# Designs tried in a protein design run: peptides against a protein of PDB entry 4Z63. Part 311

Target 1, 334 residues: chain A of PDB entry 4Z63
Amino acid sequence: LCLGMNDLTGNIPEDLFHLKRLNLLGIQENRLSGSLSREIRNLSSLVRLDVSWNLFSGEIPDVFDELPQLKFFLGQTNGFIGGIPKSLANSPSLNLLNLRNNSLSGRLMLNCTAMIALNSLDLGTNRFNGRLPENLPDCKRLKNVNLARNTFHGQVPESFKNFESLSYFSLSNSSLANISSALGILQHCKNLTTLVLTLNFHGEALPDDSSLHFEKLKVLVVANCRLTGSMPRWLSSSNELQLLDLSWNRLTGAIPSWIGDFKALFYLDLSNNSFTGEIPKSLTKLESLTSRNISVNEPSPDFPFFMKRNESARALQYNQIFGFPPTIELGHNN

## One batch from the design tools (peptide; made by RFdiffusion4, then SolubleMPNN)

Design b2_p29_4_s4 (from b2_p29_4, 13 letters changed)
Fold by OpenDDE base, seed 4:
Structure b2_p29_4_s4 (fold): chain B 334 residues (1-334), chain A 29 residues (1-29)
Amino acid sequence: as target 1 above (334 residues)
Amino acid sequence: SEEQEIIDQLKSKSTEEELTGIPPNVIFR
């Protein structure tokens, strides 16, 4: 049953929950309000539940143990409060959980040893607090993780050295500390291609440790951290780098010539730093900027990118990294 | 594929701040 993208108001009729053979319920992008009924438990054949972009409130009902076939739960952009229900946090069937842009709070707790099928987790823009859950790497299939815009105090857990499944990771604006430790840990994530750490590590030094290595890193965004230091030498070994944003930091020194050696680099933002010296000539030779015919058969990063032309302009969403206009931003390096 | 669906869902729902640090309009907080 797909009723998304309408102007439906009120609550979900309780009679809808008598549809025991229903595999898909999509009621997204409406004006549905009230609590999400516990009677969703009656939808025992449900594979996909999309209640996103509504006005739901209250706690998410703890009935997911009665939904053994549920693979996809989309609840982003609602007013849900409380935590992740225990049954949801223990779901062995769930592949994707999206609860972004809610008011969920407390400590983030997932039973990753039970969540054997979880591939994607989006909990961005909530009110989770405390520490990052140390057991996330126990979610052995978890590839995509957005935990941005929460309040995770402290450091990236040491256990994340074992986060082999991790490919896309955003922790933007989550009050994280110790970038040196974070990078030292996350370099062990062998499948990590996209790392977003914007608005963390306030005023820390960007490590320039040559022992750091991110083999598969395609996207690195560490903007607005007021980071000190210089362009990190370890980054030069990330040969697959496509997008680099280190804007709005306090980085100093010269922009190194190796920045132009990235064959796939099409977006570079080093603006609003304190870089000095000359613009490397190698930047003018970036193949990604000069060759029109780069057959990009590479899978696009899962995370979209946004660009604003100015502070008042609407952000443009780019669903593919290659949809982002080739850009070199070196402005405001005073 | 299930993977493609996951990717599509992530792409459609990310915010600018979560990716670039530019604050989006948050509906519920």
Scores: peptide ipSAE 0.038, ipTM 0.580, DockQ to the pose 0.212; fails the geometry check
Fold by OpenDDE base, seed 1:
Structure b2_p29_4_s4 (fold): chain B 334 residues (1-334), chain A 29 residues (1-29)
Amino acid sequence: as target 1 above (334 residues)
Amino acid sequence: SEEQEIIDQLKSKSTEEELTGIPPNVIFR
């Protein structure tokens, strides 16, 4: 049953929950309000539940133990409160959980040993507090993780050295500390291609440790951290780099010539730093900027990127990294 | 309407910083 993208109001009729053979319920992008009924438990054949972009409130019902086939739960952009229900946090069938932009709170706890199928987790823009869950690496299929804009604190857990499945990771604006430790840990994530750490590590030094290595890194965003230091030498070994944003820091020194050696680099933002010297001539030789054939078929994170063209403009959503226009931004480096 | 205000408030929480890490004050020219 697909009723998305309408102007439906009120609560879901209770009789809808008698559809025991229903595999897909999509009611996204409506004005549905009230609590999400516990009677969802009656939808025992449900594979996909999309209630995103509504006015739902209250706690998410703890009925997911009665939904053994549920693979996809999309509840982003609602008013949900409380925590992740125990049955949801223990779901062995769930592949994707998106609860971004809610009011969920408390400690983030997932039973990763039970969540054997979880591959995508979006909990961005909630009120989760405490530390990052140390057991996330136990989610052996978890590739996409957005935990941005939560009230986390402290450091990236040491256990994340074992996060082999991790490919796309966003921790923007989560009050994280110790960038040196974070990068030292995350470099062990051998499948990590996208790392977003903006609005953390306030005033720390960007490590220039040659021992750091991110072999498969394609996207690095560490903006608005007030980071000190220079362009990190370890980044030069990330030969697959496509997007680099280090804007709004306090980075100094010259922009190194090796920045032009990245064959796939199509987006570079080093604006609002304190870089000095000349613009490397190698930037004019970036193959990605000179060649029309940017490979569009590369894996993208499940979470969108946004771009603001001006302060008054609405952010443009890009569902794929390759949706960004080829850009070199070096402004405001004085 | 009150509902629209709630929707707008919810939408406003979905900032660039959340998903992309790009600061809101960054102007992409």
Scores: peptide ipSAE 0.024, ipTM 0.595, DockQ to the pose 0.095; fails the geometry check
Fold by OpenDDE base, seed 5:
Structure b2_p29_4_s4 (fold): chain B 334 residues (1-334), chain A 29 residues (1-29)
Amino acid sequence: as target 1 above (334 residues)
Amino acid sequence: SEEQEIIDQLKSKSTEEELTGIPPNVIFR
């Protein structure tokens, strides 16, 4: 049953919950309000539940133990409060959980040993506090993690060295500290291709430790951290780098010539730093900027990217990194 | 594919700030 993108108001009719054979319930993008009914437990055949972009409030009902086939739960952009209910945090069937842009609070707790199918987790823009859950790496299929815009004070857990499934990770604006530790840990994530750490580590030094290595890193965004230091030498070994944003920091020194050696680099933002010296001539030799034959065959990082062209423009959402025009931003380096 | 669906859902609903980490109001000052 798909009723999305209407002007429906009120609550879900109770009779809807008698549909025991219902596999898909999509009621997104309406004006549905009140609490999400506990009677969703009656939808025992449900595979997909989309209640996103509504006016739901209250706590998410703890009935997911009665939804053994549920793979997709989309509840983003609502007014949900409380925590992730225990049954949801223990769901063995769930592949995707999206509860972004709610008012969920408390400590983030997931039973990752039970959540054997969880592939994607989006909890961005909530009110979670405390530390990052140390057991996230126990979610053995978890590839995509957005925890941005929460208050995860402290450091990246040491356990994340074992986060082998992690491919896309955003922790932007989450009050993280110790960039050296964070990078030192996350370099062990062998499948990590996209890393977003913007608006953290305020005033820290970007580590220039040659022992750091991100083998599969395609996208690195560490903007607006007031980071000090220079272009990190360890980054030169990330041969698959496609997008680099280190804008709005306090980085100094010269832009190194090796920046032009990245064959796949099509987006570079080093703007609003304190770089000096000459623009490396090697930047003009970037194949990605000159040749149309970027082999499309590499899986683009699945992480969504937004680019604003100007202050007044709506952010353009690019579904693929390749949707970004080849860009070099070196402005405001004084 | 199921994976593509996951990707599409993440992409469609992520905010600029979550993805870039740059607050909309900070970039253009």
Scores: peptide ipSAE 0.039, ipTM 0.597, DockQ to the pose 0.276; fails the geometry check
Fold by OpenDDE base, seed 2:
Formats: C-alpha cells, sequence, structure tokens
Structure b2_p29_4_s4 (fold): chain B 334 residues (1-334), chain A 29 residues (1-29)
C-alpha cells in the first residue's frame, strides 16, 4: 500500500493494521500525526515500512519482534521521541534503519550481534547522547553510518579499528574530540570511502603522521573545525581522493604540489584557512578538471553532497559526487 | 541490487547539515 506524497492528515486507520499479508506500507510525505500505532505488530508480513516526512510523535512502538520480515524502516523527519525500541535494536531482518531528523534521545544502543542484516543506519539529527556505541563494528554488514548532529561526546571507540564493513561514515557536528585518535582508528577501516567529520575537534591540530593511510578514501570532509597545522602528508597516499573539503580551519603553510597528483580529485575546498605561498602548478594539470572523461564508472559516494555556489545561494543537492561541478576553492586564505 | 537500493535510499536522505555542517534551509518537505 503506497499512499505517499499526499496531504493525508490525522492518524492511520486502525483497520489498516489488519492487513496481515501487507508487504509494503508507504505513507511518507503526508501530514499524519499522533503516535505510530502499536498495531503495526499485526502486519506480520511487512518488509518495508515508510512513515517518513510526517508529523508522528511519541515513542516508536516496541513491536518489531512481531515483524520478522521487516527489512526497511524509514521514519526520518518526524517527531519521534525516546530511544530505539529494544525489538528494533535486536532485529535480525532489518537491512536499513532511517530515523534521521527526529527527537530520539538517550544512549544509542544497538544489539549488533543480533542485527546481522543491518547495512545502513541513519540516525542523524537526533538527540542521542553519551559515547558512540563501541559495538557498532559487530554489525558485520553495516556499510553506511550517519550519526551526525547528535550530542555524542568523547572519542571514536578503539573498536572501530575492526569496522571492516564501514564505507560511509558521517559524524558531523557531534562534539567529538581527539582527531588524532579518530584518524588513527579509522585508517584501519579498509573499506572506508567517505569520511565526514565537519564541526568536531574544535581547535585541535590536524595530525601530520606519515604512518596514517586511508587506502580507499574518496571523500574527506573536515570543515569548520578550526584545526591547526598544515596539509597532512598522509593524505597524499589516498590516490582515489575525489573530494576534499578542509575549509574554515586554521591550516597554515603552503598547499603542497602533491595535491595535483590526485587523478580523480574534482572538488577541492581549502577556503577560509591561513595557507600561504603559491598555488601549485600541478593543480592546473588535474586530469579530472581538464579531461571531459571523468570515468563516471567509479562508484560515486552513496551520500548526497550539498554545494553552495555562493554564501547567499541555496545549496544544490548532488546525489552523486560525480555530479559536483569541478571546483577549486582557495578563497579567503589571508 | 538490494544493497544499491539501500545506498540510494540513504543518499536521498542525507542533508547538507550532516555533511557540511550548514543547516538546511528546508527541514520539512
Amino acid sequence: as target 1 above (334 residues)
Amino acid sequence: SEEQEIIDQLKSKSTEEELTGIPPNVIFR
């Protein structure tokens, strides 16, 4: 049943929950309000539940033990409060959980040993607090993790050295500390392609440790951290780098010539730093900027990127990194 | 693939604020 993208109001009729053979319920992008009914438990054949972009409130019902086939739960952009229900946090069938832009709170707890199918987790823009859950790497299929805009504190857990499934990781604006530790840990994530750490590590030094290595890193965004230091030498070994944003930091020194050696680099933002010296001539020879044949065939990062052309302009959403216009931003370094 | 569908769904839902730290002008669609 697909009723998305309407102007439906009120609650879901209770009789709808008597549809025991229903595999898909999509009621997204409406004005549905009230609590999400506990009677969802009656939808025992449910594979996909999309209630996103509504006005739902209250706690998410703890009925997911009665939904053994549920693979997709989308509840982003609602008013949900409380935590992740225990049955949801233990779901062995769930592949995707999206509860972004809610009012969920407390400690983030997932039973990753039970959540054997979890591939994608989006809990961005909530009110989760405490430490990052140390057991996330136990979610052996977890590839995509967005935990941005939560009230986490402290450091990236040491256990994340074993997060082999991790490909995309966003922790923007989550009050994280110790960038040196974070990078030292996350370099062990061999499948990590996208790392977003904007608005963390305030005033720390960007580590220049030549032992750091991110083999598959395509996207690095560490903006608005007021980071000190210089362009890190370890980054030069990330040969697959496509997008680099280190804007709005306090980085100093010269822009190194090796920045032009990134064959796939098509977006570079080093603006609003304290860089000095000459612009490397190698930047003018970037194949990605000069050749029309950006091999579109490289898997673009799986996350939408937003680019503001100007401070006054609306951010343009790019669903794929390769959709970004070739950009070099070096402004405001004086 | 089912994985690609999951990825595409995540992609469609990420916000500028989460990636760039800049609050989106429109939170509700």
Scores: peptide ipSAE 0.022, ipTM 0.552, DockQ to the pose 0.204; fails the geometry check

Design b2_p29_5_s2 (from b2_p29_5, 18 letters changed)
Fold by OpenDDE base, seed 1:
Structure b2_p29_5_s2 (fold): chain B 334 residues (1-334), chain A 29 residues (1-29)
Amino acid sequence: as target 1 above (334 residues)
Amino acid sequence: RKEEAEKEREERRRRELERTQDENVIFTV
């Protein structure tokens, strides 16, 4: 049953919860309000629930133990409060959880040992506090993780060295500290292709440790951290690099010639730094900028990106990295 | 009614964007 993109108001009719054979309920992009009914537990055949883009409030009901077939729960852009319900945090069937842009709070706790099917987690723009959950690497299928725009004070947990399933990771704007530790840990994530760390590590030094290695890194975004240092030498070994944003930092020194050796690099932003010297001639040899065929069909993060000209500007939302125009920005270097 | 509904959807999208635009930011020049 798909009722999305209407002007439906009020609450979900109670009689809808009598549909025990319903596999898909989509009521997204309406004006549905109030609490999400506990009677959703009666939808025992439910595989997909999409309640996103509504006016739901209150706590998410703790009824997911009665939904043994639920694979997809989409609740983004509501007014949900409280935590992730215990039954949801223990769901063995759930593949995707999207609760982005809510008012969820407290410590993030997931029983990753029970969540054997979880592959995508989006909790961006919530009110989670405390530390990152150390057991997140126990979610053995978890590939996509957006935890951006929460208040995860402290450092990346040492346990994230074992996060072998992790491919796409955003921790942007989450009050994280110790970039050297974070990179030193996350380099062990052998499947990590996208790393977004923007608006963290305020005023720290970007490590230039040549022992750092990100084998499969395609996308690195570490903008607006006020980072000091130079272009990191360890990045030169990330031969698959497609997008690099280090803009709005305090990076100094020359732009190295090896930046032009990245055959797949189509987006480079080093703007609003303190880089000096000449523009590397190797940048004029970037095959990705000369050839039209960027393979648009590569897997991308499930979480959105927001392009902004400055901190006060209105953002443009991009759902795919490959939607970015081929760009070299070296402006506003002193 | 459809045009009003579209305008309101666009306004909600605008408000969501304003609230979430600093989630995964790429700062362009």
Scores: peptide ipSAE 0.467, ipTM 0.900, DockQ to the pose 0.852; fails the geometry check
Fold by OpenDDE base, seed 3:
Structure b2_p29_5_s2 (fold): chain B 334 residues (1-334), chain A 29 residues (1-29)
Amino acid sequence: as target 1 above (334 residues)
Amino acid sequence: RKEEAEKEREERRRRELERTQDENVIFTV
């Protein structure tokens, strides 16, 4: 049953919960309000639940143990409070959990040993606090993780060295500290292609450790951290790099010539730093900027990006990295 | 009614963007 993109108001009719054979319930993009009914437990055949973009409030009901076939739960852009319900945090069927842009709070806890099917987690823009959950690497299929815009204090857990399934990771704007430790840990994530760390590590030094290596890194975004140091030499080994944003830092020294050796690099922002010297001639030879054949079919993060001209500007939302215009920004290096 | 509903959806999307724009930011010049 798909009732999305209407002007529906009030609560879900109780009679809807008698549909025991219902596999898909989509009621997204409405004006539904109040609590999400516990009677969703009666939908025992449910595979997909989409309640996103509504006015739901209260706690998410703890009834997911009665939904053994549920693969997709989409609850983004609501007013949900409390934590992730225990039955949801233990769901063996769940592939995707999206609770982005809610008011969920407390410590983030997932039973990753039980969540054997979880491949995408979006909890961006919530009120989670405390430390990052050390057991996330136990979610053996977890590929896409957005934890951005929460209040995670401290460092990336050492256990994330074992996060082999991780491909797309955002921790942007989450009050993280120790960039050297974070990069030293995350380099062990052999499948990591996208790393977003913007608005963390305030005033730290960007490590220039030649022992750091990110084998499959395609997208690195570490903007607005006030980072000191220079262009890191270890990044030159990330031959698949497509997007680099180090803007709005305090980086110094020359832009190295090896930056033009990235055959797939179509987006480069080094603006609003303190770089000196000449623009490398190799940047004028970037194949990705001369040939329009960017393979549109590359896997991208499931979480959105927001392009802003400045801190006060209105953002443009991009759901795919390949939606970014080919760009070289080197401005405001004074 | 459809045009009003579309305008309201656009306004909700705008408000969501304003609230979430600092989640995964790419700064441009």
Scores: peptide ipSAE 0.475, ipTM 0.902, DockQ to the pose 0.827; fails the geometry check
Fold by OpenDDE base, seed 4:
Structure b2_p29_5_s2 (fold): chain B 334 residues (1-334), chain A 29 residues (1-29)
Amino acid sequence: as target 1 above (334 residues)
Amino acid sequence: RKEEAEKEREERRRRELERTQDENVIFTV
């Protein structure tokens, strides 16, 4: 049953929960309000539940133990409060959980040893607090993780050295500290291709440790951290780099010539730093900027990016990194 | 009614963008 993109108001009719053979319920992009009914438990054949872009409030019902076939739960852009229900946090069937842009709070707890199928987690823009869950690497299929815009004080857990499934990771704007430790841990994530750390680590030094290595890194975004230091030499070994944003920091020294050796680099933002010297001539030879055929079909993060010209400007949402215009920004360096 | 519903969807999308713009920010010049 797909009823998305209408002007439906009120609650879900209770009789809808009698549809025991229903595999897909899509009621997204409506004006549905009130609590999400616990009677969803009666939909025992449910594979996909999309309640996103509504006006739902209250706690998410703890009924997911009665939904053994549920693979997709999309609840983004609602007014949900409380935590992730225990039955949801223990779901062995769930592949994708999207609860982005809610009011979920408390400590983030997932039973990753039970969540054997979880491959995508989006909890961006919530009110989760405390530390990052140390057991997140136990989610052995978890590839896409957005935890941005929560309040995860402290450091990246040491356990994240074992996060082998991790490919796309955002911790942007989450009150994280110790960038040196974070990078030192996350370099062990062998499948990590996208790392977003914007609006963390305020005033820390960007490490220039030659022991750091991100073999498969395609996207690095560490903007607006007030980071000190220089362009890190360890980054030169990330030969697959496609996007680099280090803008709005306090980085100094020269822009190194090796920045132009990245054959796939189509987006470079080093603006609003304190870089000095000459613009590397190698930047004029970037193959990605001279060739028309950027493959738009590469795997990208499932979480959105927001492009802003300034702090007060309206953001442009980009759902795919390859949607970014080819860019070299070196402006506002003094 | 359809046009009003579309305007309201656009407004909700605008409010969501305004609310979430600091999630995964790329600052441009």
Scores: peptide ipSAE 0.457, ipTM 0.898, DockQ to the pose 0.842; fails the geometry check
Fold by OpenDDE base, seed 2:
Structure b2_p29_5_s2 (fold): chain B 334 residues (1-334), chain A 29 residues (1-29)
Amino acid sequence: as target 1 above (334 residues)
Amino acid sequence: RKEEAEKEREERRRRELERTQDENVIFTV
C-alpha cells in the first residue's frame, strides 16, 4: 500500500493493521500525526515500512520482534522521541534503518550481533548523547553510517579499527574530540571511501603522520574544525581521492604540489584557511577537471550533503557527491 | 487544495533543510 505524497491527516486507521499480507506500507510525505501505533505488530508480512516526512510523535513502538520480514524502516523527518526500541535494535531482518531528523535521545544502543542484515544506518540529526557505540563494528554488513548532528562526546572507539564493512561514514557536528585518534583508528577501515568529520575537533591539530594511510578514501570532508597544521602528507597516498574539503580551518603552509596528482579529484575546497605561497601548477593537470567523463554512477553515501556558500547561507541539498560541480576553491587564504 | 498542499510540503522541506543543513556540510565559497 503506497499512499505517499498525499494530504493524509490524523492517525493510521486501525483497520489498516488487519492487512496481515501487506509487504509494503508507504505513507511518507503526509500529515499523519500522533503515535505510531503498536498495532503495526499485526503486519507480520511487512518488508518495508515508510512513515517518513510526517508528524508522528511519541516513542517508536517496541513491536519489531513481531515483524520478522522487515528489511526497511524509514522514519526520517518525524517527531519521534525516546530511544531505539529493543526489538528494533535486535532486528535480524532489518537492512536499512533511517530515523534521521527526529528527536530520539539517550544512549545509542544497537545489538549489532543480532542485527546481521543491517547495511545502512541513518540517525543524523537526533538527540543521542553519550559515547559512540563501541559494538557498532559488530554489525558485519553495516556499510553506510550517518551519526551526524548528535551529541557523541569523546573519541572514536578503538573498536572501529575492526569496522571492515564501513564504507560511508559521517560523524559531522557530533562534538567529537581527538582527530589524531579518530584518523588513527579509521585508517584501519579498509573499505572506507567517504569520511565526513566537519564541525568536530575544534582547534585541534590536523595530524601530519606519515604512518596514516587511507587506501580507498574518495571523499574527505573535515571542514569548519578550526584545525591547525598543514596539508597532511599522509593524504598524498589516497590515490582515489575525488573530493577534499578542508575549508574553514586554520591550516597553514604551502599547498603541496602532490594535490594535483589526484587523477579523480574533481572537488577541492581549501578556502578560508591560512595557506601561503603559490598555487601549485600541478592543479592544472587534474584529469578529472579536464576530462568530461567523470563516472556519475559511482556508489555514494546514502546520507545527504548540504552545500553552503557561507555559515549563514541556505544550504543546497545533494543526495549524491557526484552532483557537486567540479570545483577548485582556494579563496580567503592569507 | 493541491496547490496549498504542495506549498505546505515545500515549506516543510524548507524547514527541514534549515534544521539539518549542518548535518553533512560542505562549505563552498
Scores: peptide ipSAE 0.454, ipTM 0.897, DockQ to the pose 0.875; fails the geometry check

